# Peptides against a protein of PDB entry 3JWR: the designs that were tried, part 61

Target 1, 323 residues: chain A of PDB entry 3JWR
Amino acid sequence: TRELQSLAAAVVPSAQTLKITDFSFSDFELSDLETALCTIRMFTDLNLVQNFQMKHEVLCRWILSVKKNYRKNVAYHNWRHAFNTAQCMFAALKAGKIQNKLTDLEILALLIAALSHDLDHRGVNNSYIQRSEHPLAQLYCHSIMEHHHFDQCLMILNSPGNQILSGLSIEEYKTTLKIIKQAILATDLALYIKRRGEFFELIRKNQFNLEDPHQKELFLAMLMTACDLSAITKPWPIQQRIAELVATEFFDQGDRERKELNIEPTDLMNREKKNKIPSMQVGFIDAICLQLYEALTHVSEDCFPLLDGCRKNRQKWQALAEQ
Target 2, 298 residues: chain A of PDB entry 3JWR as posed
Amino acid sequence: TRELQSLAAAVVPSAQTLKITDFSFSDFELSDLETALCTIRMFTDLNLVQNFQMKHEVLCRWILSVKKNYRKNVAYHNWRHAFNTAQCMFAALKAGKIQNKLTDLEILALLIAALSHDLDHRGVNNSYIQRSEHPLAQLYCHSIMEHHHFDQCLMILNSPGNQILSGLSIEEYKTTLKIIKQAILATDLALYIKRRGEFFELIRKNQFNLEDPHQKELFLAMLMTACDLSAITKPWPIQQRIAELVATEFWEQGDQVGFIDFVCTQLYEALTHVSEDCFPLLDGCRKNRQKWQALAEQ

## One batch from the design tools (peptide)

Design b1_p20_1_s2 (made by RFdiffusion4, then SolubleMPNN; from b1_p20_1, 13 letters changed)
Fold by OpenDDE base, seed 3:
Structure b1_p20_1_s2 (fold): chain B 323 residues (1-323), chain A 20 residues (1-20)
Amino acid sequence: as target 1 above (323 residues)
Amino acid sequence: DEEYEEAKRILEEFLEKAGD
């Protein structure tokens, strides 16, 4: 395609120029082409292209395929969300100095997972899928959408001309897919809630050890969640704008719940409860986010900007909630 | 499993009461 030709022929700017190592990164001003260029740079600077012998055209095609398989009519869970998740992962690996704590296969898997973790997202959560008795709810009992996202990821990875993993051995391929699946499934917040206590206790007791395979898996899951939720850490103007996108999507779900399911939406998804957004954001930060970024910062102090951003945004949302 | 279901309930409760 013309898009592929343009991307494949383009000079890829440096990570410094693209600012993709910054935790404060924003994609708002970037074109789709620029987001793809950023993604190429992430793979390159993490040595994934070299170490796994990726063909440039194949990588370009894969990126465009991933982007294409996000829906444009979804307000938040679209390509830009996936891209920002991957960018946060990249920043955590580089600026957060987590890269040296992980294997190349783990890094490869995490980056692919970050980009792929919401593929074909429909703008509705697992609860909606379950309540609507969607066909996917018949296939999977838990983490319904995350299983679907992984299925989409696997489909793309196996599609002609998109096989960025073709340079891997069979064992490396199997390992990578396992980690990708685990990482995508980890973005189910229910699974996060289930597992986070173990992670926090290991940190609290100073028993956290990445050389332990189980703890490694646990950490990768927590890191995925931290990147997936990283919008909450962004500078306030960016946070506000992203929060509006999230609210838009949630309200769209609420509207569909009324129309399609004949149910009253929860406050979070109720368009009439816009005035509750600040307090809901505070609650979200306290219940879900703060401890995670605190724990992540204990693993790597260079991840502090995520925690700091989260704290600052909590203050901002709290101030709005008090009005 | 039961632990997942409990976590799901916690999440659902949060989502339902997020405005309180």
Scores: peptide ipSAE 0.360, ipTM 0.876, DockQ to the pose 0.777
Fold by OpenDDE base, seed 2:
Structure b1_p20_1_s2 (fold): chain B 323 residues (1-323), chain A 20 residues (1-20)
Amino acid sequence: as target 1 above (323 residues)
Amino acid sequence: DEEYEEAKRILEEFLEKAGD
């Protein structure tokens, strides 16, 4: 395609030029082509292209395939969300110095997972899928959409001309897929809530050890969630804009719940309660976000900008809630 | 998985009460 030719022939700017190492990064001013260039730079600077012998054209095609398999009519859970998740992962690995704590296979898996974790998202949550009796709800009891996202990820990875993992041994390939699956499934917030207590307790007791395979798996899950939710850490103008996108998608779901399911939506998804967004954001930060970024910062102090951003945005939302 | 179902309930409760 013309798009592939353009991407494959383009000079890829440095990470510094693209500012993709910054936790404060914004994609708002970037074209789709530029987001793809950023993604190439992430793979390159993490040494993934070299270490796993990726062909440039195959990587370009894979990136474009991933992007194409996000829906354009979904307000938040689209390519830009996946891209921002991956960028946060990249920043956490580089600027946050988590790269030094992980294997190359784990880094490879996390980056692929971040880009792929919401593939073919339909703009509705697992609860809606279950209540609407969607066919996917018959296949999976838990983490319905996350299983679907992984299935889409696997489909793309196995598609002709998209096989970025072809340079891996059979064992490396199996390991990578296992980690990708675990990372994508970890983006189910219910799983996060289930598992976070163990993680926080290990941190609190100073017993956290990445050499333990179980604790490594737990950490990768927490890191994935931290990147998935990283919009809450962004500078205030960026945070506000992303919050509007989230609200739009949630309200669209709420409207569908009324129309299709004949139910009154929860406040979070109720368009009529838009004025409650600031207080809901405070609640979200307190209940879900703060402890995670605190714990992550304890693992790597260089991740502090995420925690600091989250705290600052809490203050901003609280001020709006008091108005 | 009872633990998952409990976590799901906690999440749902948060989503329901987020406006209070």
Scores: peptide ipSAE 0.363, ipTM 0.877, DockQ to the pose 0.810
Fold by OpenDDE base, seed 4:
Structure b1_p20_1_s2 (fold): chain B 323 residues (1-323), chain A 20 residues (1-20)
Amino acid sequence: as target 1 above (323 residues)
Amino acid sequence: DEEYEEAKRILEEFLEKAGD
C-alpha cells in the first residue's frame, strides 16, 4: 500500500526528537504516520530490530496491520490507547530503567503485547459482552475480550508479510508468545485485582525477587497494568482530555445497555451522572492505581514520575469533587 | 476459579459504587 511505502521509506526520528522516553508524553499532536514512526523507534532503541533480525518492511507492515485492527469508532480503546500503552512501556523500560531487569525476549513480548492488548476492542467491557450473549462469550468464560485480543495478535503475527518474529528460534518464539499471552490477559482488571495482593505483599516484606520465575511473571503482569492505566499519570491537561475519552466510551456503553439490554447503567457508565466523574476518578485512583505505582516505584525508583503524576491527578480530581 | 470470580465481584462492586 501507499501507506506502507511511505512509512518504510521515511526517516525515523530519534527517541529524543519524538519525546517517547518521557512519561509525560502525549500523542494528541501526532499523525497516524508519526505514531507508526514512534513505534519503529521503540523497537529500534530497545535493540529488538537488531537482536531479532527484523526486516524493516515487515516491521512497518506489522505496525500498520496492528493499527488497522483497532476500531476508529471507539472513543478510547483504539490505536491511540494501544500506542500510548506501548509508549509508557518504552518509557518505563528506558527512563524507568526496567530494561536492565528484563531479558530481550521479555522486552519484545511486552512491547508487542502493549501494542496488541486491545486489538479489535469494541468499546464495551467483558460484562457487557457476557450479558449481551455475544459469540465471544461462548468461547471464553473469563477475560473474554483479552483472549480475543490475543487471538487477533496471533493472527496478525502469523499473517504473510507481518512475521516480525521469524528471526526467533522455535524456543524463543514459544517463550515470546507465552509472555505476550500472559501480558495481554493481565490487562483484565479482574486478574489484576486477583494477583496484586501477592505483588504488594512481596514488596512490603522486601521479598520481591525478579530471579524467581513466578515473581517475574507477576511483575510483567503488574507492569502491563501500570502501562495500560498510565493515562491517570499524565500531566493534568492530558489526563483531563483522556478522561473525557474514557467517559465518552463508558457513556456510549451505558446508552447501549439501556437500548440493547434494557438495563440501567452503573454510575460510571451513566451519562446522567457526569457530575460524579471527579469523585469516581478519585475512587479509581485510590482503589486501583496508587498502590500499583507505589509498588512499581519500589521495584524501580526511576518510575517515580508515574506515581507522582497519579498523586497530582488525584489532588486535581479531589479538588473538582469538592466543588 | 473462585478467586477470579471474587476479584470480578470486587471490580463490579467498585464500578457500581463509583458514584457513591
Scores: peptide ipSAE 0.360, ipTM 0.878, DockQ to the pose 0.803
Fold by OpenDDE base, seed 1:
Structure b1_p20_1_s2 (fold): chain B 323 residues (1-323), chain A 20 residues (1-20)
Amino acid sequence: as target 1 above (323 residues)
Amino acid sequence: DEEYEEAKRILEEFLEKAGD
């Protein structure tokens, strides 16, 4: 395609120029082409292109295929969300120095998973899918959308001309796919809630050990969630804008719940209760986010900007909730 | 998976009470 030719021929700027190592990164001013260039830079600077012998054209095609398989009519869970998740992963690996704690296969899997974790997202949550009796709800009992996202990821990885993993051995390939699947499934917040207690306890007791395979898997899951939710850590103007996108998507779901399911939406998805957004954000930060970024910072102190950003945004949302 | 269902309930309760 013309788009592929343009991307493949383009000079890829440095990570410094693109600012993709910054935890404060924003994609708002970037074109789709620039987001693809950033993605190439992430793969390159993590040594994934060299170590796994990726062909440049194949990587470009894969990136464009991933981007194409996000829906444009979804307000938040689109390519930009996936891209920002991957950028946070890259920043956590580089600036947060987590790359030194992981294998190349784990890094490869995490980056692919971050970019792929919401593929073909429909702008509705698992609860909606279940209540609407969607065919996907018949295939999977738990983590319905996350299974679908992984299926889409696998489909793309196996598509002609998109096989970025073709340079891997059979064993490396199997390992990578296993980690990708686990990482994508870990973005189900229910699974996060289920597992986070074990992670926090290990940290609290100073028993956390990445050499333990189970604890490694647990950490990768927590890291994925930390990147997936990283909008909450961004500078306040960026946080506000992203919160508006999230609210828009949730309100769209709420409207569909009323129209299609004949149910009253929860406050989070009720556009009539938009004045509750600040208090809901405070609740979300307290219940879901703060402990995660605290624990992550204990694993790597260089991840402190994520925690600091989360704390600052909590204060901002609290101030708005008090008005 | 009972633990998953419990976690799901916790999440749902949070989402329902997020405005309180």
Scores: peptide ipSAE 0.363, ipTM 0.879, DockQ to the pose 0.802

Design b1_p20_1_s3 (made by RFdiffusion4, then SolubleMPNN; from b1_p20_1, 12 letters changed)
Fold by OpenDDE base, seed 3:
Structure b1_p20_1_s3 (fold): chain B 323 residues (1-323), chain A 20 residues (1-20)
Amino acid sequence: as target 1 above (323 residues)
Amino acid sequence: DKEYEEAREILEKFLEEMGK
C-alpha cells in the first residue's frame, strides 16, 4: 500500500526528537504516520529489531496492521490509546530504568502487548458484553474482551507479512506469546484488583524480588496496568482532554445501555451526571491509581514522574469537585 | 475462579459508586 511504502521509506527520527522517552508525552499533535514512526523508534531503541532480526518492512506492516485493527469510531479505546500505552511502557523502560530489570523477551512481549492490548475494542466494557449476551461472552467467562484482544493480536502476528516474531526460536516464540497473553489479560482491572494486594504487600515488606518468576509475572502485570492507566499521570491539560475522551466513550456506552438493554446507566456512564466527573476521577485515583504508582516508584524511583503526575491531577480534580 | 469473581464484584461496585 501507499501508506506502507511511505512509512517504510521514511527516516525515523530519534527518540529525543520524538520525545517518546518523556512521561509527559502527548500524541495529540502527531499524525498517524508520526505515531507509526514513534513505534518503530521504540522497537529500535529497545534493541528489539536487532536482537530478534526484525525486517523493517515487516515491522512497518505489522504496526500498520495493528493500527488498522483499532476502530476509528471509538472515542478512547482506539489506536491512540494503544500507542500512548506503548509510549508509557517505553518511557518506563528507558527513563524509568526498568529495561535493565527485564529480559529482551519480556520487553518484546510488553511492547507488543501494549500496542495490542485493546485490539478491536468496541467502546464498551466487559460488563456490557456480558449483559448484552454478546457471542464473546459465550466463549470466555472472565476477561472477555482481553481474551478477544489477545486473539486479535495473535491473528495479526500470524498474518502473512506481519510476522515480526519470525526470527525467534520456537521456545522464544512460545515464551513471548505466553507473556503477551498474560500482559494483555492483566489489563482487565478485575485482575488488577485481584492481584495488586500481593504486589503491594511484597513492596511493603521489602520482599519484592524480580528474580522470582512468580513475582516477575506479577510485576509485568502491574506494569501493564500502570501504562494502561497512564493518562491519569499526564500534565493537566493533557489529562483533561483524555478524560473528555474517556467520558465520551463511557457516555456512549450509557446511551447504548439505555437504548439496547433498557437499563439506567451508572453515574460513570451517565451523560446526565457529567458534573460528577471530577469527584469520580478523585475516587478513581484514590482507589486504583495512587497505590500502583507508589509501588512502581518503589521498584524504580525513576518512575516518580508517574506518581507525581497522578498526585497533581488528583489535586486538580479535587479542586474542580469542590466547585 | 472465586477470587476473580470477588475482584470483579469489587470493581463493579466501585464503578457503580464512583459517582456518589
Scores: peptide ipSAE 0.440, ipTM 0.911, DockQ to the pose 0.793
Fold by OpenDDE base, seed 1:
Structure b1_p20_1_s3 (fold): chain B 323 residues (1-323), chain A 20 residues (1-20)
Amino acid sequence: as target 1 above (323 residues)
Amino acid sequence: DKEYEEAREILEKFLEEMGK
């Protein structure tokens, strides 16, 4: 395609030029092509291209395939969300210095997972899928959408000309797929709630050890969630804009719940409750986000900008909630 | 998975109460 030709022939700017090592990164000004270039840079600077012998054209095709398999009619859970999740992962690995704590296969898996974790998202949550008796709800009992996302990820990885993992040994391939699956499934917030207590307790007791395979897997899950939710850490103007996208998608779901399911949506998804967004954001930060970024910062102090951003945005949302 | 269901219920309750 012309798009592939353009991407494959383009000079990829440095990470510094693209600012993709910054936790404060914004994609708002970037074209789709530029997001793809950023993605190439992430793979390159993490040494994934070299270490796993990725062909440039194949990587380009894969990136474009991933992007293509996000829906354009979804306000938030689209390519830009996946891209920002991956960028946060990249920043956490580089600027946050988590790269030094992980294997190359883990890094490879995390980056692929971050980009793929919401593939073919329909702008509705697992609860909606279940309540609507969608065919996917018949296939999977738990983490319905995340299983679907992983299935889409596998489909792309196995598609002709998209096989970025072809340079891996059989064992490396199996390991990578396992980690990708675990990472994508970990983005189910229910699984986060299920597992976060163990992680926080390990941190609190100073017993956290990444050399333990179970704790490593737990950490990767927490890191995925931290990146997936990283919009809450962004500078206030960026946070506000992203929050509007999230609200739009949630309200769209709420509208569909009314129309298709004949149910009253929760306040979070109720367009008529827009005035509650600030207080809901405070609640979300307190219940879900703060402790995660605190724990992550304990693992790597260089991840502090995520925590700091989250705290600052809590203050901003609280101020709005008091009006 | 009972633990998952419990976590899901916690999440759902949280989401329902978040705006209250």
Scores: peptide ipSAE 0.446, ipTM 0.913, DockQ to the pose 0.811
Fold by OpenDDE base, seed 4:
Structure b1_p20_1_s3 (fold): chain B 323 residues (1-323), chain A 20 residues (1-20)
Amino acid sequence: as target 1 above (323 residues)
Amino acid sequence: DKEYEEAREILEKFLEEMGK
């Protein structure tokens, strides 16, 4: 395609120029082409292209395929969300110095997972999918959408001309896919709630050890969630704008819940409760986000900007909630 | 998975009460 030709022929700017190492990164000003260029830079600077012998054209095609399989009519869970998740992962690996704690396969898997974790998202949560008796709800009992996202990821990875993992051995390939699956599934917030207690306790007791395979897996899951939720850490102007996108998508679901399911939506998804957004954001930060970024910062102190951003946004939301 | 269901219930309750 013309798009592929343009991307493949383009000079990829440095990570410094693209500012993709910054935790404060925003994609708002970037074109779709620029987001793809950023993605190439992430793979390159993590040495994934070289170490796994990726062909440039194949990588370009894969990126465009991933982007194409996100829906444009979804307010928040679209390509830009996936891209921002991946950028946060990149920043955490580089600026947060987590790269040195992980294997190349784990890094490869995490980056692919971050980009792929919401593929073909429909703008509704698992509860809606289940209650609407969607065909996907017949295939999977738990983490319905996350299983679907992984299925889409696997489909793309196996598509002709998109096989960015072709340079891997059979064992490396299996390992990578396992980690990708685990990472995508980890973005189910229910799984986060299920597992976070173990992680926090290990940190609290100073018993956390990345050399333990189980703890490594747990950490990768927590890191994925931290990147998935990273909008809450962004500078306030960015946070506000993203919060509006999230609210839009939630309200759209609420509207559909009224229309299609004949139920009253929760306040979070109720357009009439827009005035409660600030207090809800404070609640979300306190219940879900703060402990995660605190724990992540304990693993790597260089991830502090995520925690600091989260704290600052809590203050801003609290101030609005008090008005 | 009982633990998953418990976590899901916690999440759902939290989301329902978040605006209250």
Scores: peptide ipSAE 0.435, ipTM 0.912, DockQ to the pose 0.815
Fold by OpenDDE base, seed 2:
Structure b1_p20_1_s3 (fold): chain B 323 residues (1-323), chain A 20 residues (1-20)
Amino acid sequence: as target 1 above (323 residues)
Amino acid sequence: DKEYEEAREILEKFLEEMGK
C-alpha cells in the first residue's frame, strides 16, 4: 500500500527527537505516520529488531495492521490510547530503568501487548458486553474483551506479511505468546484489584523478587496496568484533554445503556453528571492509581515521575471538585 | 473464579459510588 511504502521508506528519528523516553510525552501534535515512526523507534531502541531479526517491511506492515484494527469511532480506546500505553512502557523500560530487570522476550511481549491490548475495542466495558448478552459473553466468562483483544493480536501476528515473530524459535515463540496473553488479560481492572494486594504486600515486606517466576508474572501484570492508566500521570493540560476523551466514551456507553438495555447509567457514564468528573477523578486516583505508582516507584525509583504526576493531578482535580 | 468475582464486585461498587 501507499501508506506502507511511505512508512518503510521514511527516516526514523531518534528517541530523543521524538521525546518517547519522556514520561510527560504527548501524542496530540503527532500525525499517524509519526506515531508509526515512534513505534519503530521503540522496537529498535529496545534491541528487538536486531535480537529477533525483524524485517523492516514486516515490522512496518505489522504496526499499520495493528493501527488499522483499532476503531476510529471510539473516543478513547483507539490507536492513540494503545500508542500512548506502549510509549509509557518504553519510557518505563528506558528512563524508568526496568529494561535491566527483564529478559528480551519479556520486553518483546510487553511492547506487543501494550500496542495490542485494546484491539477492536468497541467503546463499551465488559459489564455492558455481559448485560447485552453479546456472543463474546458466551465464549468467555471473565475478562471478555481482553480475551477478544488477544484473539485479534494473534490473528494479526499470524497474518501474511505481519509475522514479526518469525525469527523466534518455537520455544521463544510459545513463551512470547504466553506473556502477551497474560499481559493483555492483566489490563482487566478486575484482575488488577484481585492481584494488587499480593504485589503491594510483597513490596511492603521487602520480599519482592523478580527472580521468582510467579512474582515476575505478577510484576508484568502490574506494569501493564500502570502503563494502561498512565494518562492520569501526564502533565495537567494533557490529563484534562484525555479525561474529556474518556468521559465522552463513557457517556456514549451510558446513552447506549439507556437505549439498548433500558437502564439508568451510573454517574460515571451519565452525561447529565458531568459536574461530578473532578470528584470522580479524585476517587479513581485514591482507590486505583496511587498505590500502584508508589509500588512501581519502589521497584524502580526512576519511575517516580509517574507517581509525581499522579499526585499533582490529584491536587488539580481536588481543587476543581471544591469549586 | 470466586476471587475474580469478588474483585469484579468491588470494582463495580466503586464505579457506582464514584460520583457520590
Scores: peptide ipSAE 0.440, ipTM 0.913, DockQ to the pose 0.817

